# Peptides against a protein of PDB entry 9IZ0: the designs that were tried, part 216

Target 1, 345 residues: chain A of PDB entry 9IZ0
Amino acid sequence: ITCLGSNGHTYKQLVKGGNDDLRQDAVMEQVFEQVNGFLRSYRKTSQRNLSMRTYKVIPLALKTGVIEWVQDTIPLGEYLDSAHKVYHPKEWSLSTCRKLIAEKQMEDLETRLKVYDLVCRHYRPVFRHFFLESYADPVQWFTTQTNYARSTAVASVLGHVLGLGDRHGQNILIDKTSGEVIHIDLGIAFEQGKKLPVPECVPFRLTRDVVDGMGITGVEGVFRRCMEFTLETLRREEDSLLSVLEVLRYDPLFSWLISPLRRMKKQKMQLENFNQPESGNITTDASRDPKIQRNNVSGESEAERAILKVRQKLSSTLSVEASVGELIRIAQDPSYLALMFCGWS

## One batch from the design tools (peptide; made by RFdiffusion4, then SolubleMPNN)

Design b2_p21_7_s3 (from b2_p21_7, 11 letters changed)
Fold by OpenDDE base, seed 1:
Structure b2_p21_7_s3 (fold): chain B 345 residues (1-345), chain A 21 residues (1-21)
Amino acid sequence: as target 1 above (345 residues)
Amino acid sequence: SLEEELELQERRRKLVEEVRA
């Protein structure tokens, strides 16, 4: 839809209808706005214009709302799929790679690592081409690649600290003008991604294509330093961040738990991305209701545990550099990436 | 409604400010 603002300007808006609780996204965007306040107030982050790119979310009813249309964006996964077809037309398709990883999902780590390595050899990074294609001027190229590395660093730290899950290439937009990343579909937070059918096992998305977009230095430069400055800011503002999260603890509309319905939907989407429509009536008798032990963990007890984990992630027990170093290591570790739904790109 | 959500967002903002003061 197009809305006329009170300022006389027209704005494109996306109306989402569905089963997703946009209240979760709206709350997480408010948390990011508060964090952006901290990043603007701290000299080391302010001097670099570090921010989490936000968008407006307005829930209108249960499972419906208005979302700001982010202009001039593309999903990372959409760009990568198109670019791989152009630059590496003889390599494996994304569907082939997905199939091979899925076929080995129940196998041991050694087998999964072998398949992951095989997929990586047949599906090479291309995301550097985004910047090379879009920015013919060397200054614009350097600026946008720098903005990408900066925004990815902020999003990586925040994604880890807040335990953002479901960070696949369709939930990460790239701004074609600035090179900044925009994270969408924020309804899997506080490590609820570990409860997905394919558990989230990395702190944030730092796949080979995410790194390829950083240019020749990869993670060793703007990205690492901006992660360090962001984490330093969040540690400094720990009490302020925890205070924001405590407000959410008492918000009756905020869910600290992934809904069983959302879990089942993500399960179906993960499975459907493997099933091309061959007409086989695999009646997956989903009637094996895994006894989700309704551990009646009160939503309050989950909120308390979530806040405690945020506090633990902000602990000064390790230096900022050591903490960031370990996060980068884990996020790039093949032993974790091989376990992901799409860890190769 | 839109108004109820904007009021809720503003209430969250105020509560955050009150807890920080």
Scores: peptide ipSAE 0.083, ipTM 0.690, DockQ to the pose 0.016
Fold by OpenDDE base, seed 2:
Structure b2_p21_7_s3 (fold): chain B 345 residues (1-345), chain A 21 residues (1-21)
Amino acid sequence: as target 1 above (345 residues)
Amino acid sequence: SLEEELELQERRRKLVEEVRA
């Protein structure tokens, strides 16, 4: 829809109907706006215009909301699928790579690493071409690639600290004008991604294509330095960030847990991407509800645990450089990426 | 409603400012 604002400007909006609760997305966007306040107040981050790109989310009902239309964007996964077909037409399809990883999902780490390496050799990075194709001017090319590395660094630190899950290529948009990343579908936070059927094993998405977009310096250029400045700002503003999260603790509409329905939906989507149409009625007899005692782990106990995890991630026990170095190492480690649903691109 | 959610977002913003002060 297009709305006319009271200021006489026209705004495009997406009316989303469905099964996804937009309340968590709206709350996370407000947390990002507060963090952007911290980034603007601190000299090291403000001089670089570091920010998390935000969009407006307005929940209207349990299953309906209005989302700001992010103009001039493309999903990272959509660009990569198209670009791989153009630049590497003799390599394996994304579906072939997914199938091979899936067939080995229940195997040992050594077997999964061998298959991951095999997939990586037959599906090479292409995301550098986004900048080379889109920007003929060297100044625009340099500016947009720098903006990409900066925005990815902010999103990586903040995504780690807040435990943002489900960071697949369809949940990351690229702004074609600025080169900045926009993270969408924020409904898996505070490490709830570890409760998915394929657990999240990395602190943020730093796959080979995400790195290829940073150009020849990879992670050792603008990206690492901007992660360091972002983490330094968040450590300085720890009490302010924790105070923001404590306000959410008392929000009766905020869920600190992944809903069983959302978990089942993500499980089904993961399985459907693996299933050839073998008509096997796997009656997943939902009757094996293990009596996991619904210990009424009060929403309060999960909030307290989530806030404690945020505090632990902001700990000054290690230097900023050492902490960022370890995060980058883990996010690129094949032993973790081989365990992911799509760790090769 | 849209208005109720905008009010809730504004209340949340104010509470964050009050707790940070």
Scores: peptide ipSAE 0.099, ipTM 0.716, DockQ to the pose 0.015
Fold by OpenDDE base, seed 3:
Structure b2_p21_7_s3 (fold): chain B 345 residues (1-345), chain A 21 residues (1-21)
Amino acid sequence: as target 1 above (345 residues)
Amino acid sequence: SLEEELELQERRRKLVEEVRA
């Protein structure tokens, strides 16, 4: 829909009906706005304009709401699928790669690593071309690539700390003007991705294409340094961040658990992504609202466990540099990526 | 309604500010 604002400007808005609870997204966006306050308060982060890109979400009912239309964006997965066909037309299709990994899903780690390596050799990174083809001016190219590395670093730290899941290429938008990343569909948080049929075992998305977009320095340039500054800021603001999450603990509308329905939908999508990429809007007319008696006691115990995990991730036991180094290592480890590729890529 | 949700978000924002102070 297009709405006329009180300021006389027209805004495109998405009315999402029937499928997802937007209350989770609205709460996560509100947490990101608070974290952006912390990032503006510290010299090391403010001098670099470090922020999580946000969008407006207004839930209206259990499965309906209004989402801001983010203009001038493209989904990372849409760009990558098109770019791989252009730059590597002799390599394997994404569907072929997914099929080969799926056929080995029940095999041992050694067999899955061999198939993942084989797929990686026949499906090479291309995301550097986004910056090279979109920005003819060298200063614009360098600026947008730097903005990408900065925004990806902030999103990676926040994604780890808040335990954001389901970070596939359709849930990450690229701003074509700034090069910044925008994370959408925030309904899997606080490590609920570990409860998916393909468990999420990496702290954030750091695939070969995500790294290729950082340019020649990869993770060892702007990205690592911006992760360090972001984590340093979050450690300093630990009490302030935990106080935000404690307010959410008592919000009866907030869900600390992945709903069984959302888990089943994500399971079905993970299984369907092995066959045809039918971009079918699965309008599952799930008219059965199971009155899941949320035992209030179970919700409070999950909120407490989630807050405890956030506190543990903000621990100063390791240096910022050591903590960021370990996060980057795990996020790029083939032993984790080979287990997740079909469910996360 | 839209207004009720905006009021709820603003109330949540104020509660966060009160707990930080």
Scores: peptide ipSAE 0.056, ipTM 0.670, DockQ to the pose 0.015
Fold by OpenDDE base, seed 5:
Structure b2_p21_7_s3 (fold): chain B 345 residues (1-345), chain A 21 residues (1-21)
Amino acid sequence: as target 1 above (345 residues)
Amino acid sequence: SLEEELELQERRRKLVEEVRA
């Protein structure tokens, strides 16, 4: 939809319908706005303009809402698929790579590592080309690549701390003007990605293309330092962040658990990526909402567990540098990446 | 409604500010 604002500007908005509970997205955006307050208050993060890019989400009903259309963006996965065809036309297609990983989904780690390595040799990173082709001016190129590395660092720390899942290439937008990342579809948080049919086992998305976009320094430049400053800020503001999450604990409309419907939808998407898109109108009239008494007791216990897990991730037991170093290591470790869903690479 | 959700978001914001103060 397009709305005319009282200021005379037109705003595009996405009406999302179906089975997606936008309440979690709206609440997570409010948490990000609060974290952006911390990042603005702390000198090391404010001097670098570190922020999580946010967008407005307005739930209108169960499973429907209005989302702000983020202008001048492209999904990371859309860019990467297109760019890979241009820059590496002799390499394997993304479909071939996904198929090979999927065929080994139930195999042991050793077999999955061999397939992951094989895919990596036939599907090389291309995301550096986004900056090279979009920004002919060296100053704009450097600025946008720096903004990308900064925004990715903030999103990586927040994604780890809040346990954001489902960070596939369609849920990460790139701003073509700034080079910043915008994370969308926040419906999997507080480590609920570990409850997916293929468990998410990395702290955040740090795939080879995500690193290639950082340029020649990769993770060992702006990215690492900005992760460190972001984590230092969140550790400093731990009580303030936990207080935000406690307000959400008592929100009767907030779900700390992945909805059974979202889990089923993700399960179908994870299974249907084995079969060609049959254009079938699956009007599954699943009108039998089983009155599963949401025992309030289960929601409170999961909220408490989620908050405890956030506190544990903010622990000062390790230095900021050691903690960030370990997160970067795990996020790039083939032993973890080879276990991810075939659409992750 | 849209208005009820905006009021709810603003109420959450205020509660967060009150708990931090």
Scores: peptide ipSAE 0.083, ipTM 0.704, DockQ to the pose 0.016

Design b2_p21_7_s4 (from b2_p21_7, 10 letters changed)
Fold by OpenDDE base, seed 2:
Structure b2_p21_7_s4 (fold): chain B 345 residues (1-345), chain A 21 residues (1-21)
Amino acid sequence: as target 1 above (345 residues)
Amino acid sequence: EEEERRRLEERRRELVEEVRA
């Protein structure tokens, strides 16, 4: 829809209808706005304009809402598939890579590492080209690549701390004007990604293409330093962040658990991506609400566990540098990436 | 339902402002 603002400007709004619960997204966006408050108050983060890029989510009903249309964005996965065909036309297709990884999904780690390495050799990173082709001016190129590395660092720390899952290339938008990342579809949080049919084993998405977009320094520069400053800010504001999360504990509309419907939808999408080429419009007419028995795991006990995990991730037992170093190591470890649905790009 | 949701969203905003202060 198009809305006329009180300022006389026209704003595009996405009305999302169907089976997607936007309440989780709206709550997570509110948490990000609080964290952005902490990042603005702390000198090391404010001097760098560090923020989680947010978008407005206004839920209208259980299954409908209005999302702010983020103009001038592209899904990371859409850009990468297009760019890979242009820059590496002799390499394997994304569908071939997905098939090979998937055929070995039930095999041992050694076999999965071998197929992951094979896929990596036949599907090389291209995301650096986003900045090189979009910005002819070197200052604009450097600025946008720096903004990308900064925004990715903030999103990586927050994604780890809040246990944000389902970080595939369609759930990460790139702003073509700023180079910033926008994370969307925030409905898998508090480590519920580990309960997916393909468990999430990495703290955040730091695949080869995510790193290639950081330029020649990769993770060693703006990205690492901005992760450190972000984590330092979150450790300082631990009590404030935990207080924000405690509000969600008493929210009967917030789900600390992945809904069985979302789990089934993701399982079906993972299985359908096995059998059909990328027909982007999966209108899943899931008209059957199965009365899934609320197993009496009190939502309160799962909220308490989630908050405890956030506190544990903010622990000062390790230095900020050591903690960030370990997170970067794990996020890039082939032994974890080979276990992921799409760990190669 | 919609009014109860609106009250919960309002209370979230209030509590989130209380944590900023």
Scores: peptide ipSAE 0.015, ipTM 0.279, DockQ to the pose 0.016
Fold by OpenDDE base, seed 3:
Structure b2_p21_7_s4 (fold): chain B 345 residues (1-345), chain A 21 residues (1-21)
Amino acid sequence: as target 1 above (345 residues)
Amino acid sequence: EEEERRRLEERRRELVEEVRA
């Protein structure tokens, strides 16, 4: 739908209906607005205009809502697939890379590392070209690449602290005007992504293409420093952040558990992206419902565990620099990236 | 949207040709 605002501006809005619970997305966007308040109050983060980019979500019912249409954006994964075909037309297709990783999913770590390395050699990073193509002026190019590194740093710290999972290239939008990242589909929070069939083992997405977009300094420039300032702000505001999360503990609209429908939809998308069989009649005998052991963990016990995990991640036991250094190391570790659905780009 | 995508793809081709020359 298109709405005319009282300010005379026209706003596009997406009306979602179906099986997607938008209440969890709306609650996570409210948490990000509170965190953006903390980032504006602290001098080191406010001087750099550090923020998590948000989008408006208005849940209307259990499965219906209105989402703000983020104009002038592209999904990271859509850009990377298009750019890779242009810049590296002799390298492997994304489908070939996905197939090789899938065929080795049940193998040992050593075999999975060998296949990951092979895929990486045949699918090179291209994300630097987004900035080179979009911004012919060197000052605009540098400004937008800096905004990308800053917004990715904020999103990486928040993604780790709040345990945001399923941060694949279709759930990350790039703003073509500012270079900033926008995280969408926030239906997996508080480490629930570790319970997926292909678990996310990294604290945030820091793949080779995510790093290539940061330019010549990679992670050692604006990105690392902005992660440090963001984590320093969240450690100072720990009690304020935990108080916001305690309100969510008692919110009857918030689910601390992944909905069975979202889990099935994500499992099906993971399986369909692994199993493009040729046209053979695989009668999916629907009879083996994998007994999802509904661990009868009460929603309250999951909320308490989630808040405890947030507090542990905000611990001052290590310096901000040491904590950020370890997070960057783990997020780039081939031993974790080789286990992901798409850890190579 | 489609026109902006087309302009970006044209500029990609131009920049790839400039780097290959």
Scores: peptide ipSAE 0.052, ipTM 0.548, DockQ to the pose 0.014
Fold by OpenDDE base, seed 1:
Structure b2_p21_7_s4 (fold): chain B 345 residues (1-345), chain A 21 residues (1-21)
Amino acid sequence: as target 1 above (345 residues)
Amino acid sequence: EEEERRRLEERRRELVEEVRA
């Protein structure tokens, strides 16, 4: 739908209907808005215009809402799939890479590392070309690449601290105007991504293509420094951030746990969006009720554990530089990336 | 969306051809 704002601007809105609870996304966007307040309050972050890009989510009902249509965006994964076909037409298809990784999903780490390395050699990074193609002016190119690195740094720190999951290339939009990243589908937070069938083992997405978009300096340039400034700001505002999360503890509409239904839907979407429709009747034999032991871990106990994990991630036990260094190391470690659904791109 | 994707894919092909030439 298209809405005319009171300011005379026309806003495109996506009405989502269906089974998706947009309340989780709306709440996470509110947390990001508060964090953006903290980032504006500190000189080191404010001078760099560091922010998490937000989008407006208006939940209209339990499973319906209006999402701000983020205009002039492309999903990172859509760009990468297209760009790989153009720049490296002799390399393996994304489907081939996915198949090889999936075939080894139950194998040992050594076998998974060998397949990951093999995939990496036959599917090379291309995301640098987004900036080269989209921005003919060198100043615009440099500015937008810098904005990308800054935005990715903020999103990486926040994604780690809040334990954002399901950070695949379809849930990361690139703003074609600014080069900034926009994270969507925020319904997997507080490390609930570790409860997916393919557990998320990385703190944030820092795959080879994500790094390639940062330009020649990769992670050692703007990205690392902006992660450090962001983490420094969040550590200073720890009590303020925790206070925001404590409000969510008492929000009866907020789910600290991934619902079994949402987990199954995400599983199915991971399978469907990434398999071409081979018409294989996957008879989901719904008959194996996984006795999900409803460990009646009270929602309160999960909220408390989530907040405690946020506090632990903001700990000053390590320097900002050491903490960021370790996060970058882990996020790029082949031993973790080989365990991901799509760790090569 | 699909038309804009096609235009982007075409422009990327052109740029790759320009760099290969």
Scores: peptide ipSAE 0.029, ipTM 0.504, DockQ to the pose 0.015
Fold by OpenDDE base, seed 4:
Structure b2_p21_7_s4 (fold): chain B 345 residues (1-345), chain A 21 residues (1-21)
Amino acid sequence: as target 1 above (345 residues)
Amino acid sequence: EEEERRRLEERRRELVEEVRA
C-alpha cells in the first residue's frame, strides 16, 4: 500500500498477513532505536555515524501488521546468487552446495569440514562485486563499502548481544544507496536460533561473502574497529540496555521463546530445500495441539535467563578488543560454519 | 578506457590505505 503521511510525503508499506508475529519485529526495532540513541550519545560511535538500520513495524492484530517498505534494497542472498552465476558460471549452484551440506548433516565434524571445504572451493565469494559494479567513482565506492563494514559491525555486535538468529541471506537487505545492511524478520532472538532443527552456533553472520564485501582489509579494518566501539558503547550503557529489556519482560505480547509454529515452518523450509525422497512416516501427529497453557511462570523464567545472558555478553571480564577478537574468530571458524545451514557464503 | 580503469583502481588502493592508517 502507499500511505500519505501527515508530513505530505508518500510512504510505501507492505501489509503482511499470516503466521508471522510482527510484534517480535516491532519490539526488536524499538530496542534498536534505543541502542541507536546510545550510539549517537557516545563520541567514538557518533563520529562514525554508527547505527543499526531500522524499519517501521506497526502490528495491527495477532500475526498481522504493516511494515515500512525499504526502497532501493536487495536481499544479500539474491545478489549473491545472481552475481555468483555471472562471475563463476562454471562453479556449483547454490542448490548443489545446499544438497551436499545437507547430505552430511548427521555425519561427524571431520566429514562435515571436508564437505564444507569442498563446497567453499566450488562456490567462491563474489560480494565485493556489488560495490565495484554499483559505483564507478572511487570515493563513492569507498564510502559505500565503508558504510557496509560499519553497518555490518553494529549489526554483528547487536546480533550477538541480543542473540539474533535466522540471519540468512534473505533476512539481510543491502541498501543500494548507502551500502548499509538492514536486518529483517527479527522474530528469532535471545539465542532461540540454537533451538532450530539446524542449530545456529555462530554469534553473527560473518561468512566469506560477508567478509568479501568489506574489501581488501576484510575484518581487520573498519569492521573490527567499529565492533569494538559498538561493544564499548553497549558496555557503558549496560544498565540502560538491561532496563529496556526488563520492560519487554513484562510485555505479554513478546515471546522470549521460539513459537512451535515458527520452528515447524523453519523445519519445513529447511526440509523442502532438501529434495530428500519421502523417507518414512514421521507422522507429525499435529493432532495434539498441547494446550500449552502459557503458564506465566515459565515465561518469566525464560525472560530472566535471556536477560542474564545479555548481561554475561556485556561483561567486562575480557577487554573489548579480546571480546571482539574472540567473536570474529568464532564467527569465521570452519568448525562452526560447517555446522550451519549456509556457512559458505 | 584501460588507462582510466587503472587510475580508478589506483585511487581505490589509496583510499583503502588512508583508512588502514
Scores: peptide ipSAE 0.033, ipTM 0.689, DockQ to the pose 0.012

